Peptides against a protein of PDB entry 5KEZ. Designs and how they scored, part 308

Target 1, 320 residues: chain A of PDB entry 5KEZ
Amino acid sequence: NVAIYNPFRPWWERYQPVSYKLCTRSGNEDEFRNMVTRCNNVGVRIYVDAVINHMCGNAVSAGTSSTCGSYFNPGSRDFPAVPYSGWDFNDGKCKTGSGDIENYNDATQVRDCRLTGLLDLALEKDYVRSKIAEYMNHLIDIGVAGFRLDASKHMWPGDIKAILDKLHNLNSNWFPAGSKPFIYQEVIDLGGEPIKSSDYFGNGRVTEFKYGAKLGTVIRKWNGEKMSYLKNWGEGWGFVPSDRALVFVDNHDNQRGHGAGGASILTFWDARLYKMAVGFMLAHPYGFTRVMSSYRWPRQFQNGNDVNDWVGPPNNNGVI

## One batch from the design tools (peptide; made by RFdiffusion4, then SolubleMPNN)

Design b2_p29_8_s4 (from b2_p29_8, 15 letters changed)
Fold by OpenDDE base, seed 5:
Structure b2_p29_8_s4 (fold): chain B 320 residues (1-320), chain A 29 residues (1-29)
Amino acid sequence: as target 1 above (320 residues)
Amino acid sequence: EPGPGYFIWPGGTSGYFGGTGFFERLSRS
């Protein structure tokens, strides 16, 4: 991914890929392979956060300022380490003046335009699908158990399916023969927009963002809500079917922003309430649960916003 | 520089944001 130095190595640089090489601030490919092997050998499975919707931001300077030293040029859409070129992006499909998503009520914009300036890959192209599949298959062959698909809302479900159809079975050294990778898709669906979580059920589980938001309001006793209202928690609250839901109290995104991560979202900053929410989540049968492991950073609020929401995990001069 | 992020505004409105300060709001129901 790109190496950003202003601010100094923010967490979100990880989500701006310039190659599919397995060398980042967290380590190199050999170290990753070693970790996966050691984890699998003791029954701990690895699921990779796969950034496949986009490459880096269009405004990032060209050069070799990346975690693996790979050259890239956002201006010309040149990512030779893949390789991608200008033919592999949705610049021509996006009809907005800025090239960015401007209206989330336009599903075509959401999927064909740039997410906050991130260069949008043309996932309709078999070439692009194959490059992504090669990346994911390399990980599968190493021994990972599945994937979180980042920014799935911004990819056409059919394109995702086409990629998934190219994937290998899991490594038989650790998994039963014929096992398929576990897939869960990040889709932010709080209602009111044309793109629905149900659009993605065919590809795997989806994130249920209503879960953390609604649970937060209940635990905080906002709007007169009570714990007793959780009697029909799950589908009764309008959430996706339990067997399609990946649930969580907070994630790295909504942990940042207004207050302790935005309005109702509970985080470790609200220690007592957060423990209550996590305890409830783990006790309740709805959905597949994910528990967050995070870190403190020096929050500094200006005009209601944390200007240090970019701060990444504890590191030694940028190395995690 | 642009970067992925998710923000919930006062009142419950949420959206994506990046290092550029751009926000795209989502409806909450």
Scores: peptide ipSAE 0.031, ipTM 0.677, DockQ to the pose 0.050
Fold by OpenDDE base, seed 3:
Structure b2_p29_8_s4 (fold): chain B 320 residues (1-320), chain A 29 residues (1-29)
Amino acid sequence: as target 1 above (320 residues)
Amino acid sequence: EPGPGYFIWPGGTSGYFGGTGFFERLSRS
């Protein structure tokens, strides 16, 4: 991915890929293989956050400022380490003036235009699908158990399906023969938008962002909410079917105060309430649960916003 | 430089932002 130095190595640089090489600030491919092997050998499975909707931001400077040293040129859509070229992006398909998503009530814009400047891959092309599948299959061969598909809301479900249909079975060294990768898709569906979580049920589980948002309001006792209302928690609250849901109290995005769920989201900063929420989530049978493991950073609020929301995990001069 | 993050626009619209965004309180569905 792109190495960003202003601000200094933010967490979100990981979501600006320039190649599918397994070289990051966390380590190289050999180190990753070693970790996956050691984890699998003790029954701990690895799921990869797969960024396959886009490449890096269109405004990033061309060069070799990347975690694996690969050259890239956002301006010309040149990513030779893949390789991708200008023909592999949706620049000509997006009809907005900026090239970015301008109206989230337009499903076509949401899928075909750039997400906040991130170069949008043409996932309808078999070439692009194949490059992504090769990346994911390489990870499967290493021994990962599945994937979180980043920004799934911004990909056509059929394109995702086409990629998933190219995936191999899991590595038989650790998984039963014929095992399929575990797939969950990041889709923000709080209602009121044309894109629905149900559009993605055919590909695997989906993130249920209403879970953390609603639970936060209840535990905070906002808007007259009561704990007794949790009697029909799950589908009774308008959530997706339990067998399609991946649930969580917070994630790395909404932990920073601006994400889906807004101020209702409970985090480790509110330790007492957070423990209550996580405890409830783990005890309740609804959905597949995910627990956040995070870190403290020097929050600095200006006009209600944390200007240090970019701060990444503890590191040694950018290396974790 | 763009950085991914999730936000909720006034009115319920949700998506990515470059680190800062809007939020809204949600009631029961």
Scores: peptide ipSAE 0.038, ipTM 0.674, DockQ to the pose 0.049; fails the geometry check
Fold by OpenDDE base, seed 4:
Structure b2_p29_8_s4 (fold): chain B 320 residues (1-320), chain A 29 residues (1-29)
Amino acid sequence: as target 1 above (320 residues)
Amino acid sequence: EPGPGYFIWPGGTSGYFGGTGFFERLSRS
């Protein structure tokens, strides 16, 4: 991915890929293989956060400022390490003046235009689908158990399915023969937008952002909410079917106060309430649960916003 | 330019932003 130095190696640089090489601030491919092997050998499975909707930002300077030193040129849409070219992006499909998403009530725009300047891949093309599948299959062959699909809301469900249909079975060294990768898709659906979580049920589980948002409101006792109202928690609260839900109290985005759910989201910063929420989540049968493992950073609020929300995990000069 | 984040406008409209935005308070469904 792009190596960002201003601010210094933010967490979000990881979501600006320039190649599919397993060569990042977390380590090289050999180190990754070693980790996956050791984890699998003790029954711990690895699920990869797959960034497949886009490449890096349109405004990033061309060059070799990347975690693996690969050259890239956002201006010309040149990513030779894949390789991608100008033919592999939705520049001509997006009809907005800026090339970015301008109206989130326009589903076509949400899926065909750039997410905050991130170069939008033409997932309708078999070539693009195949390159992504090759990347994911490489990970599957290494021994990962599945994937979180980043920014799934910004991809057409049919394009996602086309990619998933190209995936290998899981590595039989650790998984039963014929096992399929576990798929969950990041989709923000709090209502009021044209794109629905149900659009993606056919591809796998979907993140239920209403879960953390509503649970936070209840535990915080906001708006007169009471714990007793949780008696019909799950589908009774308008959430997606349990067998399609991936649930969580917080994630890396809303932990920083700018994810879906707003200020209601509970985090480790509110330790007592957070433990209550996580405990409830783990005890309740609704959905597939995900627990956050994070770190502290020097928060600095200005006008209600943390100006240090970019801070990445503890590192040694950028290396984790 | 700050990194990407999420925003929720009144009415439920949400998406990515560059570190700034507004979040609506959600009521019980």
Scores: peptide ipSAE 0.032, ipTM 0.655, DockQ to the pose 0.039; fails the geometry check
Fold by OpenDDE base, seed 1:
Structure b2_p29_8_s4 (fold): chain B 320 residues (1-320), chain A 29 residues (1-29)
Amino acid sequence: as target 1 above (320 residues)
Amino acid sequence: EPGPGYFIWPGGTSGYFGGTGFFERLSRS
């Protein structure tokens, strides 16, 4: 991915790929392979947060400032390490003046325009689908069990399906022959927008963001909410079907939503309430549960916003 | 350049940076 130095190596640089090489501040391919093997050998399975909707930001300077040293040029849409070129992006399909998503009520913009400046891949093209599938298949062959598909809301479900149809079965060294990768898709659907979580049910599970938002409100006792109301938690609260839901109390994004970012979300900063929420989530039989493991950072609030919400996980690797 | 992410306002408005949506209150029935 791109190496960002202002601010200094933020968490979100990891979501700005310039290649599909497995060299980041989290480690190299050999280290990753070793970790996957060791985990699989003791029954711990790995899924990968796969960033396949986009490449890096359009405003990033060209060069070799990347975690694996690969050259890239956002201006010319040149990513030779893949390789991608100007033919592999949705620049011509996006009709907004900025090239970015401007209206989330326009599903076409949401899927064909750039997410906050991130260069949007043309997933309709078989070439692009194949390059992504090759990346994911490499991971499958290493021994991962599945994927979180980042920014799925911004990809056409049919394009995702086309990619998934190209995937190998899981590595038979650790999984039964014919096993398919576990897929869940990040779709932020809190209602009020045309793109729905149900659009993606055919591809796998979907993140249920209503879960953390509503649970936070209940645990905080906002708006007269009571714990007793959780008796019919799950589908009874209008959430997606249990077998399609991946649920969580917080994630890396909404954990940083202080003030305007999402006041209802419970995080480790509210330790007592957070433990209650996580405990409830693990005890209640709804959805596939995910527990957050995060880190502290030096928060600095200005006008209700944490100006240090960019701070990434602790890392002392100054080389890559 | 901002990274990917989303926000949720207390009033129910949500979305990625530059975009907005609305949170709908769902029945408990």
Scores: peptide ipSAE 0.032, ipTM 0.639, DockQ to the pose 0.037

## One batch from the design tools (peptide; made by RFdiffusion4, then SolubleMPNN)

Design b2_p30_1_s1 (from b2_p30_1, 13 letters changed)
Fold by OpenDDE base, seed 4:
Structure b2_p30_1_s1 (fold): chain B 320 residues (1-320), chain A 30 residues (1-30)
Amino acid sequence: as target 1 above (320 residues)
Amino acid sequence: PYLYLGVGFQKWYESNKETIIANHKAALAA
């Protein structure tokens, strides 16, 4: 991914890929292989946060300022380490003036335009699908168990399906023969927009963002909410089917919202309430659970926004 | 780069929190 130095190595640089090389702030491919092997050997499975909707931001300077030293040129859409070129992006498909998503009520914009300036890959192209599949298959062959598909809301479900259909079975050294990768898709569906979580059920599980929001209101006792109201928690609260749900109390994005994160969202900043929420989540059978592991940073609020929300995990001069 | 997710989520919640609670109370009473 791009190496960003202003601000100094923010967490979100990891979500701006310039290649599919396994060479980042966390280590190189050999170190990754070693980690995956050691984890698998003790029954801990690895699921990769796969950034396949886009490459880096369109405004990033061309050069070799990347975690693996690969050259890239956002201006010309040149990512030779893949390789991608101008033919592999949705520049011509997106019809907005800025090239970015401007109206989230337009599903076509949401899928075909740039997410906050991130160069949008043309996932309709078999070439692009194949390059992504090659990346994911490389990880599968190393021994990962599955994937979180980042920004799935911004990809057409059919394109995702086409990529998934190209994936290998899991590595038989650790998984039963014929095992398929575990897939969960990040889709934020809070209602009011045309793209629905149900659009993605065919590809795997989907994040249920209503879960943390509603649980937060209950635990916080907002507007008279009571724990007793959780007696029909799950589908009874309007959530997606349990077998399609990936549930969580918080994630890296909503930790950085207003207050201690998102207003209703509970985070480690509210330790007591957070533990209650996480405990309830783990105890309740609804959905597939995900527990957040985060870190403290020097929050600095200006006009209700944390100006230090970019701060990444503890590191040694940028190296994790 | 995922500012919309945070902002959108927060805006949605602030706009709908009372409805969310009311709907659940109604569902429990039914």
Scores: peptide ipSAE 0.019, ipTM 0.524, DockQ to the pose 0.020
Fold by OpenDDE base, seed 3:
Structure b2_p30_1_s1 (fold): chain B 320 residues (1-320), chain A 30 residues (1-30)
Amino acid sequence: as target 1 above (320 residues)
Amino acid sequence: PYLYLGVGFQKWYESNKETIIANHKAALAA
């Protein structure tokens, strides 16, 4: 991915890929392979956050400022390490003036335009699908158990399915023959937009962002919410079916006070309430549970916003 | 990565969150 130095190596640089090389701040491919092997050998499975909707930001400077030193040129849509070219992006499909998503009530914009400048891949192209599948299959062959698909809301469900249909069975060294990768898709559906979580049920589980948002308000006793309302927690609250839901109290995005859920989201910063929320989540049968493991950073609130919400995990001069 | 990479969504959500919450409460009351 792109190496960002202003601010200094933020967490979100990971979501600006320039190649599918397994060479990042966390280590190289050999180290990753070693970790996956060691984890699998003791029954711990690895699921990869796969960024396949887009490449890096369109305004990022061309060059070799990337975690693996690969050259890239956002301006010309040149990512030779893949390789991608101008033919592999949705620039011509997006009809907004900026080239970015301008109206989230327009499903076509949400899927065909750039997510805040991130170069949007043309996932309708078999070439693009195949390059992504090759990346994911390489990981599967290494021994990962499945994937989180980042920014799934911004991909057409059919394009996702086309990619998933190209995936290998899991590595038989650790998984039963014929096992399929576990897929869950990041879709932020809080209502009010045309894109629905249900659009993605056919591809795998989906993130239920209503879960953390509403649980936070209930436990915080905000907006008149009461614990008694939890009697019909789950589908009764308008959440997706349990067998399609991946649930969580917080994630890396909303942990920073923005996005889906806002300030209602409970985090480790709210230790007591967070323990209550996580405990409730783990005890309740609804959905497939995910527990967040994060880190502290020097929060500095200005006008209600943490100006240090970019801070990444503890690192050694950018290397985790 | 919607914090910085989904500014449009953030703005939309912030602009509409009260309505979303209200609608949810209404749905629960119904």
Scores: peptide ipSAE 0.021, ipTM 0.564, DockQ to the pose 0.045; fails the geometry check
Fold by OpenDDE base, seed 5:
Structure b2_p30_1_s1 (fold): chain B 320 residues (1-320), chain A 30 residues (1-30)
Amino acid sequence: as target 1 above (320 residues)
Amino acid sequence: PYLYLGVGFQKWYESNKETIIANHKAALAA
């Protein structure tokens, strides 16, 4: 991914890929392979956060300022380490003036335009699908158990399916023969937009962002909500079917206050209430549960926004 | 990453909270 120095090595640089090389601040491919092997040997499975919707931001300077030193040129859409060129992006398909998503009520924009300037890959092309599948298959061969698909809302479900259809079975050294990778898709569906979580059920599980948002309001006793109302928690609250749901109290985005759920989201900053919410989530049978492990950072609010929301995990001069 | 995206969840919730609460109360009474 790109190496960003202003601000200094933010967490979100990880979501701006310039290649599919397993070479980041977390380590190199050999170290990753070693970790996966050790984890699998004790029954701990690894699921990769796969960023396949886009490459880096269009405004990033060309050069070799990346975690693995690979050259890239966002201006010309040149990513030779893949390789991708200008033909592999949706620039010509997006019809907005800025090239970015401007209206989330337009599903075509959401899928074909840039997410906050991130260069949008043309996933309709078999070439692009194949390059992504090669990346994911390499990980499968290493021994990962599945994937979180980042920004799935911004990809056409059919394109995702086409990629998934190219995937190998899981590594038989640790998984039963014929096992398929576990897939869960990040889709923010809080209602009011044309893209629905149900659009993605055919590809795997989906994130249920209503879970953390509504649980937060209940635990906080906002707007007259009561714990007793949780009697029909799950599908009774309008959530997706339990067997399609990946549930969580918070994630790295909404923990920083400007993601799905807003101020209702409970985090470790609200320790008592957060423990209550996590305890409830783990006790209740609805959905596949995910528990967050995060870190503190020096929050500094200006005009209601944390200007330090970019701060990444504890590090030694950028190395974690 | 979805930071700084205009997801009007709070506005949506405020607009629909009375209906949501009513539905919950009905479920408790059933």
Scores: peptide ipSAE 0.020, ipTM 0.560, DockQ to the pose 0.064
Fold by OpenDDE base, seed 2:
Structure b2_p30_1_s1 (fold): chain B 320 residues (1-320), chain A 30 residues (1-30)
Amino acid sequence: as target 1 above (320 residues)
Amino acid sequence: PYLYLGVGFQKWYESNKETIIANHKAALAA
């Protein structure tokens, strides 16, 4: 991914790929392979956060300022480490003046235009699908158990399916022969927009962002909400079917106060309430559960906003 | 990159909280 130095190595640089090389602030491919092996050998499975909707931001300077030193040129859409060129992006398909998503009520914009300036890959192209599949298959062959698909809302479900159809079975050294990768898709559906979580059920599980948002309001006792209302927790609260849901109390985005769910989201900053929420989640049968492991950072609020919401994990001069 | 959704959702929730709570109560009574 790109190496960002202003601010200094923010967490979100990880979501701006310039290649599919397993070479980041967390380590190199050999170290990753070693970790996956050690984890699998003790029954811990690895799921990769796969960023396949886009490459880096269109405004990032060309050069070799990346975690693996790969050259890239966002201006010309040149990513030779893949390789991608201008033919592999949706620049001509997006019809907005800026090239960015301008109206989230327009599903076509949401899928075909740039997410906050991130160069949008033309996932309808078999070439692009194949390059992504090769990346994911490399991970599968290493021994990962599945994937979180980042920014799935911004990809056409059919394009995702086409990629998934190219995937190998899981590594038989650790998984039963014929096992398929576990897929869950990040789709932010809180209602009110045309794209629905149900659009993606055919590809795997989806994130249920209403879970943490609603649970937060209940545990915080906001607006007269009561714990007794949780009797029909799950589908009764308008959530997706349990067998399609991946649930969580918080994630890295909404820990920073402005993500999906807003201020209702419980985090480690509210330790007691957070433990209650996580305990409830783990005790309740609804959905596939995910527990967050995070870190403290020096929050600095200005006008209600944390100006340090970019701060990444503890690191040694940028190295995790 | 999804900060807009959080703010929007919170506003939506605040605008509809009475109906949401009422629906929850109704569901429990059914």
Scores: peptide ipSAE 0.017, ipTM 0.555, DockQ to the pose 0.074

